# Peptides against a protein of PDB entry 2YKT, part 42

Target 1, 231 residues: chain A of PDB entry 2YKT
Amino acid sequence: SRSEEMHRLTENVYKTIMEQFNPSLRNFIAMGKNYEKALAGVTYAAKGYFDALVKMGELASESQGSKELGDVLFQMAEVHRQIQNQLEEMLKSFHNELLTQLEQKVELDSRYLSAALKKYQTEQRSKGDALDKCQAELKKLRKKSQGSKNPQKYSDKELQYIDAISNKQGELENYVSDGYKTALTEERRRFCFLVEKQCAVAKNSAAYHSKGKELLAQKLPLWQQACADPS

## One batch from the design tools (peptide; aimed at target 1 L108 E186 F193)

Design b2_p17_6_s4 (made by RFdiffusion4, then SolubleMPNN; from b2_p17_6, 11 letters changed)
Fold by OpenDDE base, seed 1:
Structure b2_p17_6_s4 (fold): chain B 231 residues (1-231), chain A 17 residues (1-17)
Amino acid sequence: as target 1 above (231 residues)
Amino acid sequence: SEDEFLKKQQQELDEEL
């Protein structure tokens, strides 16, 4: 029936969230943590590299003929420091605004969804059983009427059951329809949350890239000319 | 009740996020 099909669809939405979305979200969080760790590793490794560059700048500053190049090398290291500071801010946001929040959500969601599905199933079954009972009673009444010498005595009761069946059918259909809409809303809410959190990360990432581009664009022409200028 | 439980769980989710 239409109601049975809609019921199946509703249950499938909840099952998809519990069995596919939530496990996939846990994996996404795990991959995010790995990515965060790798970026932290890059930051650490970069520090070592640019510390070594500073040492080269110190040697240039101590030289008789390359003192000005020492300043250039120091500037290069300083620009790196500024870029890394921006990266660290992005990483904090990535952790606090995306990963932590998603982790909290997915851990709490299992009980909620189970209860929501159970509530829906219980009420759907209750309405379905009530409908089935009325249908069975009508069938029994009709059978009794056909075997009776006075079938007209059952006519009013037959009409009452027909009306009750119609009403209960309508109620069941409406309930299942609303249940389906609710389930779809629950699913959409979860995806929207992910999208919104990812948008925040994207904004912070854009700020990081913009800052790096700005700093390098400002200084690179100066650095490129440093060797052409006599000491 | 199931309704009260659901409301509570939803509230907790909304507060933590």
Scores: peptide ipSAE 0.029, ipTM 0.693, DockQ to the pose 0.350
OpenDDE base, seeds 2, 3, 4, 5: peptide ipSAE 0.022, 0.037, 0.011, 0.032; ipTM 0.601, 0.732, 0.337, 0.689; seeds 2, 3, 5 fail the geometry check

Design b2_p17_7 (made by RFdiffusion4)
Pose (drawn by RFdiffusion4):
Structure b2_p17_7 (pose): chain A 225 residues (1-144, 151-231), chain P 17 residues (1-17)
Amino acid sequence: SRSEEMHRLTENVYKTIMEQFNPSLRNFIAMGKNYEKALAGVTYAAKGYFDALVKMGELASESQGSKELGDVLFQMAEVHRQIQNQLEEMLKSFHNELLTQLEQKVELDSRYLSAALKKYQTEQRSKGDALDKCQAELKKLRKKPQKYSDKELQYIDAISNKQGELENYVSDGYKTALTEERRRFCFLVEKQCAVAKNSAAYHSKGKELLAQKLPLWQQACADPS
Amino acid sequence: SELEELEAQLEAIENAS
C-alpha cells in the first residue's frame, strides 16, 4: 500500500522535471543568451572608449612637458586590453561550455523523459494487473486454514514472487526518478562552477595588473615640491 | 532500444568537458 504512495511520488518526480525543471531551464538558456548579447555590447563599447583614450595619449606624446602623461594613458589602455581579454575568456566559457551544453541536453530530454515515464507506467501497471489476477485466482480456489492444496500453494508462491517483484520495481523506480532529478541539478551546478572558475581568473588578473600600475599612475601629477 | 540510445547520448553530453 505504501507502494501506491511511492508509485504516485515517482510519477510526480517525472512530471516535475518535464513541466517545471525543463521549462525553467529553457528560460535560463534564454536569459543567458540575452546576457551574452549584452556582454558583447559592453566589450564593444569598451573598445571605443579605450581608443578614444589612446588618442589622448598620442596628443600628450607629441607635446613639450606632458610626454610621460602620454605614457600613462597608453598604459591604462594596455591594462584594459589585458583585462578585457581575460573577460573574453570567461565569456567563451559561457557560450561553448554552458549555453551550448545546456541546449544540447534539454533538446534530447523531452523525448527521453516522455519515454522513461511511459515505460515505467506500463511496466508498473502490467506487474500490478498480473498480481491482482493471481490473487483473484487464489481467492476463487480458497472460497470453493492451516491447510493448503497443492494448487493453492503454487498460487501462494507465485503471488509472493510477483508482489516482491512489484515492490522492488516501485522502490527502484522511485530511486531512479530522484537520481534523474539530481543529475540535472548537478549538471547545472557543474556548468556554473566552470564559468565561476574563469570569473575568478578574470578578477584575479584585474587585481594584479592594477596593483602593479596604479601607484605609478597616481604619482604622475604629484607635486614635486 | 530508443530509450537506451537517448540515455547514452545524454550521458555523453554530461561527460563532455

Design b2_p17_7_s1 (made by RFdiffusion4, then SolubleMPNN; from b2_p17_7, 8 letters changed)
Fold by OpenDDE base, seed 5:
Structure b2_p17_7_s1 (fold): chain B 231 residues (1-231), chain A 17 residues (1-17)
Amino acid sequence: as target 1 above (231 residues)
Amino acid sequence: SELEELEEEIKKIEEKK
C-alpha cells in the first residue's frame, strides 16, 4: 500500500543517517584532525626556516656594508611571524568550532536517532494494529450477518466499522506522511549544520589569507628596493 | 546551544517511552 511504501522510505532515511551519514561524519572529523596536525607541522618547520633567516639578518647587521639589509631580513621574519600567528588562530578555531562540536554532536546524534526511529515505529505499529483489528472485526461481522435470518440487525454496526476503518486509515496515512517529512528534515538539518560549520572555517581561512596578502603587499616593495639603495 | 536543544529533545523522547 501507499502507507507501507512511505513507511519503508521513512525508515530508510533514518537508517541512512545512522549507517551512512554519521560514520562518514566521524571519518570527516578524523581527516580534519589529521589536517590540523599537518598544519601544525608546517608551522613548526616554518619557524625553523625563519629563525635561520633571522640569523642571516644578524650577520648582515654586524657587517659594515650590509647593515640595512639586516633590518630587511628581520622584517621578513617578523611578517612571517605575524602570518603564522594568524594561522594558529585559524587552527584554534578549526579545532574548537568545527572538530570538537562535530564530535560532540555525532556522538549524541546516535542516541537521538535511535530514540526518534523507535518512537516513530512504535506509533506507526500501534496505528496499523488498530486498523487491522477493525478490519478483522468487520470481516467477522459480515460473516455473522450472512448466516443470520435477520441481516438487518447488523447493518448499523457494519457502517460503524466501515467509518472507523476509513478514519484509522486516514490517520495512519497522515502519520506516515508526516513521519517521512520529518525524517527528510532531520537529514537536511544535519547537512546544513555541516555546511554552516564549513562556512565558518572558510571565513577564518579567508581572514588568514587576507592578512598575509596585506602584510606582504605592504612590505614587498621596500624589500625589493633594498639592494638598489647602497649604504 | 544546538547541542543542548538536541539533548533536551532526546530526553523528551526517552521519557515518552
Scores: peptide ipSAE 0.029, ipTM 0.592, DockQ to the pose 0.100
OpenDDE base, seeds 1, 2, 3, 4: peptide ipSAE 0.027, 0.027, 0.025, 0.025; ipTM 0.578, 0.618, 0.609, 0.566

Design b2_p17_7_s2 (made by RFdiffusion4, then SolubleMPNN; from b2_p17_7, 11 letters changed)
Fold by OpenDDE base, seed 2:
Structure b2_p17_7_s2 (fold): chain B 231 residues (1-231), chain A 17 residues (1-17)
Amino acid sequence: as target 1 above (231 residues)
Amino acid sequence: SELEKLKEEIDKIYASK
C-alpha cells in the first residue's frame, strides 16, 4: 500500500543516516585529524628550516661584503614566521570549528536517531494495529450479519466501523507522510551543518592564503634584486 | 523523555556557531 511504501521510505532515510552518513562522517573527521596532524608537522619542520635560514642571515651580517643580504635573509624568515602563524590560526579553527563540533554531533546523533526511529516505528505500528483491529472487527461483523435473519440489527455498527477505519487510515497515512518529511528534514539538516562548518574552515583557509600571498608579493621583488645591488 | 533530551542537545549543536 501507499502507506506501507512511505513507511519503508521513512525507515530507509533514518537507516541511511545511521548506517551510511554517520559512519562516513566519522571517517571524514578521522581524515581531518590526519590532515591536521600533517599540517602541524609541516609547521614544526618549517620552523627548523627557517631557523637555519636565520643562521645564514647572521653569517651574512657578520661578513664584510654581504651585510645587506643578512637583512634579506632575516626578512625571508620573518615573512615565513608570519605565514606559519596564520597557518596555526587556521588549524585551530579547523580543529575547533569543524572537527570538534562534528565529533560531538556524530556521537550524540547515533543515540538521537535511534530513539527517533524507534518512536516513529512504535507509533506507526500502533496506528497500523489499531486499523487492522477495526478492519478485522468489521469483517467479523459482516460475517455475523450475513448469517443473521435480522441483518438490520448490525447496520449501525457496520457504519461505525467503516467510519472508524476511514479515520484511522487517514491518520496513519498522515502520520507516515509527516514522518517521511521529518526524516528528510533531518537528513538535510545534517548535510547543511557540514556545509556550514566547512564554510567556516574555508574562510579561515582563505585568510591564510591571502596573508601569505600578500606578504610574499610585497617582499619578493625586493629580495630578487638584492644580489644585483652593489655590495 | 530521553528522546526530547537528546533532541535538545542536538539542536544546541546545530545552533552553535
Scores: peptide ipSAE 0.331, ipTM 0.880, DockQ to the pose 0.875
OpenDDE base, seeds 1, 3, 4, 5: peptide ipSAE 0.325, 0.324, 0.329, 0.327; ipTM 0.879, 0.879, 0.880, 0.881

Design b2_p17_7_s3 (made by RFdiffusion4, then SolubleMPNN; from b2_p17_7, 8 letters changed)
Fold by OpenDDE base, seed 5:
Structure b2_p17_7_s3 (fold): chain B 231 residues (1-231), chain A 17 residues (1-17)
Amino acid sequence: as target 1 above (231 residues)
Amino acid sequence: SELDKLKAELDAIEKSK
């Protein structure tokens, strides 16, 4: 029936979220944590590299003929430090605004969806059973009327059951329809949240890249000229 | 109900920065 098909669709939406989306989201979070760890590793390694560059700058500053190149090397290291600070800010946002929030949600969501689905199923079944009961009673009444010497005795009751069946059928259909809409909304909300949080991370990432580009664009020409014009 | 509480908690996370 129409209501049965829509009921099936509704259940499938909930099941898809619970059995496909949420597990995939947990994996996404795990992969995100791995990515964060790798970037943190890059940060640490880069620090060592540029600290070593500073040491080279110190040696240049102590030299008789390359003193100005010491400043260049220090500037290179400083620009890196500034870029790295932007990266760290991005990573903090990535962790706190995306991963942590998703993790909190996905942990709660399985419980929520299970309860929501169960509630829906219980109410749907209750309405369905009530409808079936009325239909069965009508059938029973009709059989009794057919064997009666006075069928008119049952006419009013028959009309009452017909009316009740009609009303219960309508209620069931509406309930299932609303349930389906609700389920789809729940699904969409979860995807939207993911997209929105990812957009926030993307904005922070863009800021990191822009800052790096700006700093390097400003300094690189100066550094490139440093050896050509000894002072 | 437990369902309502869970919903509220999830909603709170969505409203958080």
Scores: peptide ipSAE 0.337, ipTM 0.879, DockQ to the pose 0.929
OpenDDE base, seeds 1, 2, 3, 4: peptide ipSAE 0.318, 0.326, 0.317, 0.324; ipTM 0.871, 0.874, 0.870, 0.873

Design b2_p17_7_s4 (made by RFdiffusion4, then SolubleMPNN; from b2_p17_7, 9 letters changed)
Fold by OpenDDE base, seed 4:
Structure b2_p17_7_s4 (fold): chain B 231 residues (1-231), chain A 17 residues (1-17)
Amino acid sequence: as target 1 above (231 residues)
Amino acid sequence: SELEKLEEELNKIYESK
């Protein structure tokens, strides 16, 4: 029947979210944590590299003929520090606004979706069983009427069952239809949430890249000229 | 109900900025 087909579709939406989307989201979070860790590793390694560059700058500052190049090397390290600070801000946002929230969501969502599906199934079954019972009673009544010497005795009851069946059928169809719409909305809401959170990450990433570009664009010409200028 | 509580908690996350 139409209601049965729509019921199956509704269940499949919930199952897809629970069995495909949420596990994939958990994997996405795990990959995000790995990415965060790698970027933190880059930060740490970069600090060591630029600290070593500062040491070279100190040596230049102590030299007789390369003192001004010491300042250049210090500026390079300072610009790196500023870029790194921006990266750290981006990483904090990545962790707090994306990973943490998705992790909290997916944990709650497993419980929620299970309960929501169960509630839907219970109510759908209840309505279906009530309809089936009414249909069965009508069938029994019709059999009694066919075997009776006075079929008119059952006419009012038959009409009552027909009306009840019609009403219950309509209620079931509406319930299942609404259930399907709700399920699709739930699915879309989860994808939209992911998109929105990823947009926030993209915005923060853009800010990091912009800041780095600006700082380097300002200083790089000066650094490139440093060796060409006489002392 | 437990379901309602879970729904409320999820809604807080969905509405977070």
Scores: peptide ipSAE 0.365, ipTM 0.899, DockQ to the pose 0.842
OpenDDE base, seeds 1, 2, 3, 5: peptide ipSAE 0.356, 0.360, 0.355, 0.358; ipTM 0.897, 0.898, 0.896, 0.898

Design b2_p17_8 (made by RFdiffusion4)
Pose (drawn by RFdiffusion4):
Structure b2_p17_8 (pose): chain A 225 residues (1-144, 151-231), chain P 17 residues (1-17)
Amino acid sequence: SRSEEMHRLTENVYKTIMEQFNPSLRNFIAMGKNYEKALAGVTYAAKGYFDALVKMGELASESQGSKELGDVLFQMAEVHRQIQNQLEEMLKSFHNELLTQLEQKVELDSRYLSAALKKYQTEQRSKGDALDKCQAELKKLRKKPQKYSDKELQYIDAISNKQGELENYVSDGYKTALTEERRRFCFLVEKQCAVAKNSAAYHSKGKELLAQKLPLWQQACADPS
Amino acid sequence: EELEELEEQIEEIEAKS
């Protein structure tokens, strides 16, 4: 009987994956694509900014008394080119390693989940029907206490076997369904961890490039007196 | 057979780094 409770829980897990998780995953992929489209806009504009900044650096390089300021502006643009490309690296860890792999899995999953739930429902119903029939045949023999005919005993053995088979099937079906759910959340967490490692390398690169160059830049217009 | 093939294809995608 707890078996029937477990049978409904299992159907519910497959339904939750197909109707909640995968659609939310479709939405997450869409937001990721918008995010990348926006990140591309920033990388492009950062280019225009830094070229405008190099132009100022060229002007200071051609003057009397401000040449070193020209060098400072060149170095600022250079630091940004090195930071940006550590960002473009985190950006492709986003496209090829996260968005593409999520889209590939979710595409195949529709058919896979519809087929797995269906196979489970058919197998569970077939085992239940065979058990009910064996029990009905036994009830017929028994109707027309510590005594059992040869045939009654054979039915008792068969009912015991089929009941054990049905309960194991429902028990294993539930464990499998929870595992299918966890595998999908684990893959999402892994793809996010990978993008996160590249965000750590990007931010670490920025901290050290600036920790190196920033004091010299702050000194360039200090009072020499 | 079809279900096993789909399961293997999903496992190959999950094994990618």

Design b2_p17_8_s1 (made by RFdiffusion4, then SolubleMPNN; from b2_p17_8, 7 letters changed)
Fold by OpenDDE base, seed 1:
Structure b2_p17_8_s1 (fold): chain B 231 residues (1-231), chain A 17 residues (1-17)
Amino acid sequence: as target 1 above (231 residues)
Amino acid sequence: SELEKLEEELKKIEAKK
């Protein structure tokens, strides 16, 4: 029936979220944590590299013929420091605004969706059972009427059951239809939440890349000519 | 927040069971 098909569709939406979306989201969070860890590792390794560059700058500053190159090397290290500060801010946002919130949500969603589906199933079954009962009673009444010497005795009651069946059928169809819309909304809001959180990360990432580009573009011409200029 | 809404709805559903 139409209501049965719609019911199956509704259940399938909830099942898809619980069995496909949520596990995939958990994996996404795990991959995000790995990415965060790798970027933190890059930051640490870069610090060591540019600290060593500063040491080379100190040696240049102590020399008689290369003092100005010391300043260049220090500037290179400073630009790196500023870029890394922007990266740290991006990582902070990535962790706090995306990963943490997604993790909290996915843990809660498992319980929520199970409860929501169970509530829907219970009410759907209740309405279905009430309809089935009414249909069964009508069938029994019709059998009695066929075997009766006075079938007209049952005509009013038959009409009442027909009306009741029609009303219950309509109620069931409306309930299942609303249930399906609700389920689709539940699915959509989860994707929207992911998109919105990823947009926030993207904005912070853009700021990081912009700052790096700006700083390097400003200083690189000066550094490139440093060896051509006499001391 | 989205999380708070889910928590509230879950609480309502569980209270009816």
Scores: peptide ipSAE 0.062, ipTM 0.757, DockQ to the pose 0.097
OpenDDE base, seeds 2, 3, 4, 5: peptide ipSAE 0.025, 0.005, 0.024, 0.016; ipTM 0.650, 0.243, 0.604, 0.515; seed 5 fails the geometry check

Design b2_p17_8_s2 (made by RFdiffusion4, then SolubleMPNN; from b2_p17_8, 6 letters changed)
Fold by OpenDDE base, seed 3:
Structure b2_p17_8_s2 (fold): chain B 231 residues (1-231), chain A 17 residues (1-17)
Amino acid sequence: as target 1 above (231 residues)
Amino acid sequence: SELEELEKKLKEIEAKK
């Protein structure tokens, strides 16, 4: 029946979220944690590299003929420090605004969806059973009427059952239809949440890239001319 | 109910910006 088909569709939406979306989201979170760890590793390695650059700057500052190049090397290291600070801010947001929230949500969501589906199934079954009962009673009544010498005795009751069946059928169809819409809304809400959180991360990432570009664009011309200028 | 409690917790997470 139409209601049965829509019921199956509704259940499939919940199952898709639980069996496809949520596991994929868990994997996404795991990949995010790996990405965060890798960037933290880059930060640490970069610190060592630019600390060594500072040492070269110190040597230049101590020289007789290359003192001004010491300042250039120090500036290069300082710009890196500022860029790295911006990266750390981005990573903090990435962790706190995306990964942590998604992790908390996905754990709760499994239980929520299970309970929501169960509630829907229970009510759907209840309405379906009530409809089936009325249909069965009407069938029994019609059998009695066929064997009776006075079929008109059952006419009013037959009309009552027909009306009840029509009403219950409508209620069931409406309930299942609403259930399907609700399920689709639940699915969309989860994707929207992911998109919104990812947009926040993207914004922070853009800020990191912009800051780096600005700092380097400002200083690079100065650094490039440093060797051409006599001391 | 358990469902209502879970729903509340989920909404709390979604409200964080």
Scores: peptide ipSAE 0.356, ipTM 0.893, DockQ to the pose 0.820
OpenDDE base, seeds 1, 2, 4, 5: peptide ipSAE 0.098, 0.019, 0.021, 0.031; ipTM 0.777, 0.586, 0.603, 0.686; seed 1 fails the geometry check

Design b2_p17_8_s3 (made by RFdiffusion4, then SolubleMPNN; from b2_p17_8, 7 letters changed)
Fold by OpenDDE base, seed 2:
Structure b2_p17_8_s3 (fold): chain B 231 residues (1-231), chain A 17 residues (1-17)
Amino acid sequence: as target 1 above (231 residues)
Amino acid sequence: SELEELEKELESIYAKK
């Protein structure tokens, strides 16, 4: 029946969220954690590299003929420090605004969805059973009426059951329909949440890239000219 | 109910920045 099909669709939405979306989201979070770890590693490695560059700058500053190049090397290291600071801020946002919140949500969501689905199933079954009962009673009544010498005795009761069946059928259909809409809304809400959190990360990433671009664009021409200038 | 409690907790997450 239409109601049965819609019921199956409703259950499938919940199952898809529970069995496909949420596990995939967990994997997404895990991959995110790997990514942030790698970026943290980059930050650490970069520190060593640019600390070594500073050392080269110190040597230049101590030289007789290359003193000005010392300042250039220091500037290079400083710009890097600023870029890395921005990266660290981005990573904090990435962790706190995306990963942590998604992780908290996905852990709760399993329990919620299970309970929500169970509630829906219980109520759907209850309504279905009530309908079936009325249908069975009507059938029983009709059989009794057909076997009776006074069928008029059962006419009013038959009409009552017909009305009850109609009402219960409508109620069941509406309930299942609403259930399906609710399930789809739940699914969409989860995707929207992911998109929104990813947008926040994207904004921070944009800030990181912009800052780096600006700093380098400002200084690079100066650094490129440094060796051409007479000492 | 447990469901209601879970709903509230989830809503708190959804309501965050």
Scores: peptide ipSAE 0.314, ipTM 0.883, DockQ to the pose 0.826
OpenDDE base, seeds 1, 3, 4, 5: peptide ipSAE 0.306, 0.305, 0.313, 0.306; ipTM 0.879, 0.879, 0.882, 0.880

Design b2_p17_8_s4 (made by RFdiffusion4, then SolubleMPNN; from b2_p17_8, 8 letters changed)
Fold by OpenDDE base, seed 2:
Structure b2_p17_8_s4 (fold): chain B 231 residues (1-231), chain A 17 residues (1-17)
Amino acid sequence: as target 1 above (231 residues)
Amino acid sequence: SELEALEKELQEIYAKK
């Protein structure tokens, strides 16, 4: 029946979220943590590299003929420090605004969806059973009426059951329909949440890239000319 | 109910900016 099909669709939405979306989201979070760790590693390694560059700058500053190049090397290291600071800020946002929140949500969501599905199933079954009972009683009444010498005795009761069945059928259909809409809304809400959190990360990432681009664009021409200048 | 409690907790997460 239409209601049965709609019921199956509703259950499938919940099951898809629980069995496909949420596990995939957990994997997404795990991959995010790996990415975060790698970027943290980059930051650490970069520190060592540019600290070594500073050392080269110190040597230049101590030289007789290359003192000005010392300043250039220091500037290079300083710009890098600023870029790395921006990266660290981005990583904090990535962790706090995306990963942590998604992780908290996905853990709660498993319990929530299970309970929500169970509630829906229980109520759907209850309404279905009530409908079936009325249908069975009507059938029983009709059999009794057909076997009776006074079928008119049961006419009013038959009409009552017909009305009750109609009402219960309508209630069941409406409930299942609403359930399906609710389930789809729940699914969409989760995707929207992911998109919104990813947008926050994207904004922070944009800030990181912009800062780096600006700093390097400002200084690179100066650095490129440093060796052309007389010592 | 348990469901209502869970819903409330989830709503708090959804409300976070």
Scores: peptide ipSAE 0.263, ipTM 0.860, DockQ to the pose 0.858
OpenDDE base, seeds 1, 3, 4, 5: peptide ipSAE 0.248, 0.255, 0.259, 0.252; ipTM 0.854, 0.856, 0.860, 0.857

## One batch from the design tools (peptide; aimed at target 1 Y112 R188 R189 R190)

Design b2_p18_3 (made by RFdiffusion4; failed a check: the pose's geometry)
Pose (drawn by RFdiffusion4):
Order: structure tokens, then C-alpha cells, then sequence
Structure b2_p18_3 (pose): chain A 225 residues (1-144, 151-231), chain P 18 residues (1-18)
């Protein structure tokens, strides 16, 4: 009886994956694509900015008394080229290693989940029908207490076997369904962890490049008196 | 390690289904 409760829980897990998780995953992929399109716009504009900044650096390089300011502006642009390319690295960890792999899995999952739920429903119904029939045959013999004919006992053994088989099938089906759900959330968390490691390398690179160059830059227009 | 193991099992299930 709790078996029927477990049978409905299992159908519900497959339904939750197909109708909630995968659609939300489709949406997440779409946001990720928009995010990358936007990140590309920033990397491009950062280029225009830094070239405009190098142009100022060229002018200061050709002047009397401001040449070193020219060097400071060159170095600012250079630091940004080094930071940016640690960012482009985090960016491809986004495209090839997250968006592409998510799209690939979600594409195949529609057929896989429709087929798995269906196979489970068919197998569970077939075991239930065979059990009900054996029990009906037994009820027929028994109708027309500590006594049992040879045939009644054979039915009792068969009913016990099929009931054990049905309960194990539902028990294992439920465990499998929860595992299918966990595997999808685990893969999503793993892909995000990978992108996160590259975000840590990007931010660490920026901190050290600036910690190196920033004091010298702040000194360039200090009072010498 | 746990995440990789569970993801590998998911990939295996998709490959077998295909």
C-alpha cells in the first residue's frame, strides 16, 4: 500500500525533471547566452577605451617634461590587457565548458526521460496486473484455515514471489528517480564550480597586477617638495 | 570527486539511451 504512495512519488519526480528542471535549464542556457553576448560587448568597448588611453600616452611621450606620464599611461593600458585576457579565459570556461555541455545534455534528455518514465510505468503495471491475477486465482480456489491444498500453496508461493518483486521494483524505481534528479543538479553545480575557479584566477591576477603597479602610478604627480 | 562521479553516471545513462 505504501508501495502505491511510492509509485506516485516516483512518477512525480520524473514529471518534475521533465516539466520543471529541464525547462528552467533551457531558460538558464538562454540567460547564459545573453550574458556572454553582453560580456563580449564589454570586452570590445574596453579595447576602444584602452587604445584611446594609449593615444594619450603617445602624446605625453613626445613632450618635454611629461614623458614619464606617458610611461604611466602605457603601463595602465598594459595592465588592462593582462587583466582582460585572464577575463577572456574565464569567458571560454563559460562557453565551451558550461553552455555547450548543458545544451548537449538537455538535448538528449527529453527522449531519455520520456523513455525511462514510460518503461517504468509499463513494468510496474505489468507486475501489478500479474500479482492481482494470481491473487484472484487463489481467492477462487479458497472460496470453493491452517490447511492448504497443494495447488493453494503453489499460488501462495507465487503471490509471495511476485509481491516481493513488485515492492523491490517500486523501491528501486524511487531511488533511481531521486538519483536522476541529483545527477542533474550535481552536473549544474560542477559546471558552475569550474567557471568559478576561473573567476578566482581572474580576480587574483587583477589584485596582484594592480598591487604591483598602483603605488608607482600614485607617485607620478606627487609634490617633489 | 562526488560531483564528477554523479555526472559521469548521468553521461553514461545518456550514452546508453542513445
Amino acid sequence: SRSEEMHRLTENVYKTIMEQFNPSLRNFIAMGKNYEKALAGVTYAAKGYFDALVKMGELASESQGSKELGDVLFQMAEVHRQIQNQLEEMLKSFHNELLTQLEQKVELDSRYLSAALKKYQTEQRSKGDALDKCQAELKKLRKKPQKYSDKELQYIDAISNKQGELENYVSDGYKTALTEERRRFCFLVEKQCAVAKNSAAYHSKGKELLAQKLPLWQQACADPS
Amino acid sequence: AYLEEESAEYDKALEEAA

Design b2_p18_3_s1 (made by RFdiffusion4, then SolubleMPNN; from b2_p18_3, 13 letters changed)
Fold by OpenDDE base, seed 3:
Structure b2_p18_3_s1 (fold): chain B 231 residues (1-231), chain A 18 residues (1-18)
Amino acid sequence: as target 1 above (231 residues)
Amino acid sequence: SELSKLTKEYEEELKKAE
């Protein structure tokens, strides 16, 4: 029946969220943590590289003919430090605003969805059982009427059952239809939450890249001229 | 935005389940 099909579709949406979306989201969080760790590793390695660059700058500053190049090398290292600070801020936000929040939500969601599905199933079954009961009673009544010498005696009751069946059928169909819409909305909300959190990551990432571009664009021409204009 | 509204609704529903 149409109601049975809609019921199956509804259950499948909940099943997809619980068995596909949530596990995939957990994996996404895990991959995010790995990415964060790798970026922290890059940060550490970069520090070593630019610390060594500072050492080269110190040597230049101690030289007789390359003192001004020492300042250039120091500036290069300083710009890196500023860019790195911006990256650290981005990573902090990435951790606190995306990973932690997603992790909290996915843990709560398992319990929520289980309860929501159970509630839907219980009510759907209750309505279905009530409908089946009325249909069974009507069938019994009709059998009794066929064996009676006065079938007209049962006509009013038959009409009552027919009306009840019609009403219960409509109620069941509406319930499962609304249930399906609700399930789809639940799925959409979860994707929207993910998208919104990822938008925050994108904004922070844009700030990091913008800061880097700005700093380098400002200083690079100066650095490129350093050897051409010794002082 | 519609996105933020849906996100907020999702968060509210999860809180009710606690």
Scores: peptide ipSAE 0.552, ipTM 0.944, DockQ to the pose 0.898
OpenDDE base, seeds 1, 2, 4, 5: peptide ipSAE 0.026, 0.533, 0.032, 0.515; ipTM 0.586, 0.942, 0.684, 0.939

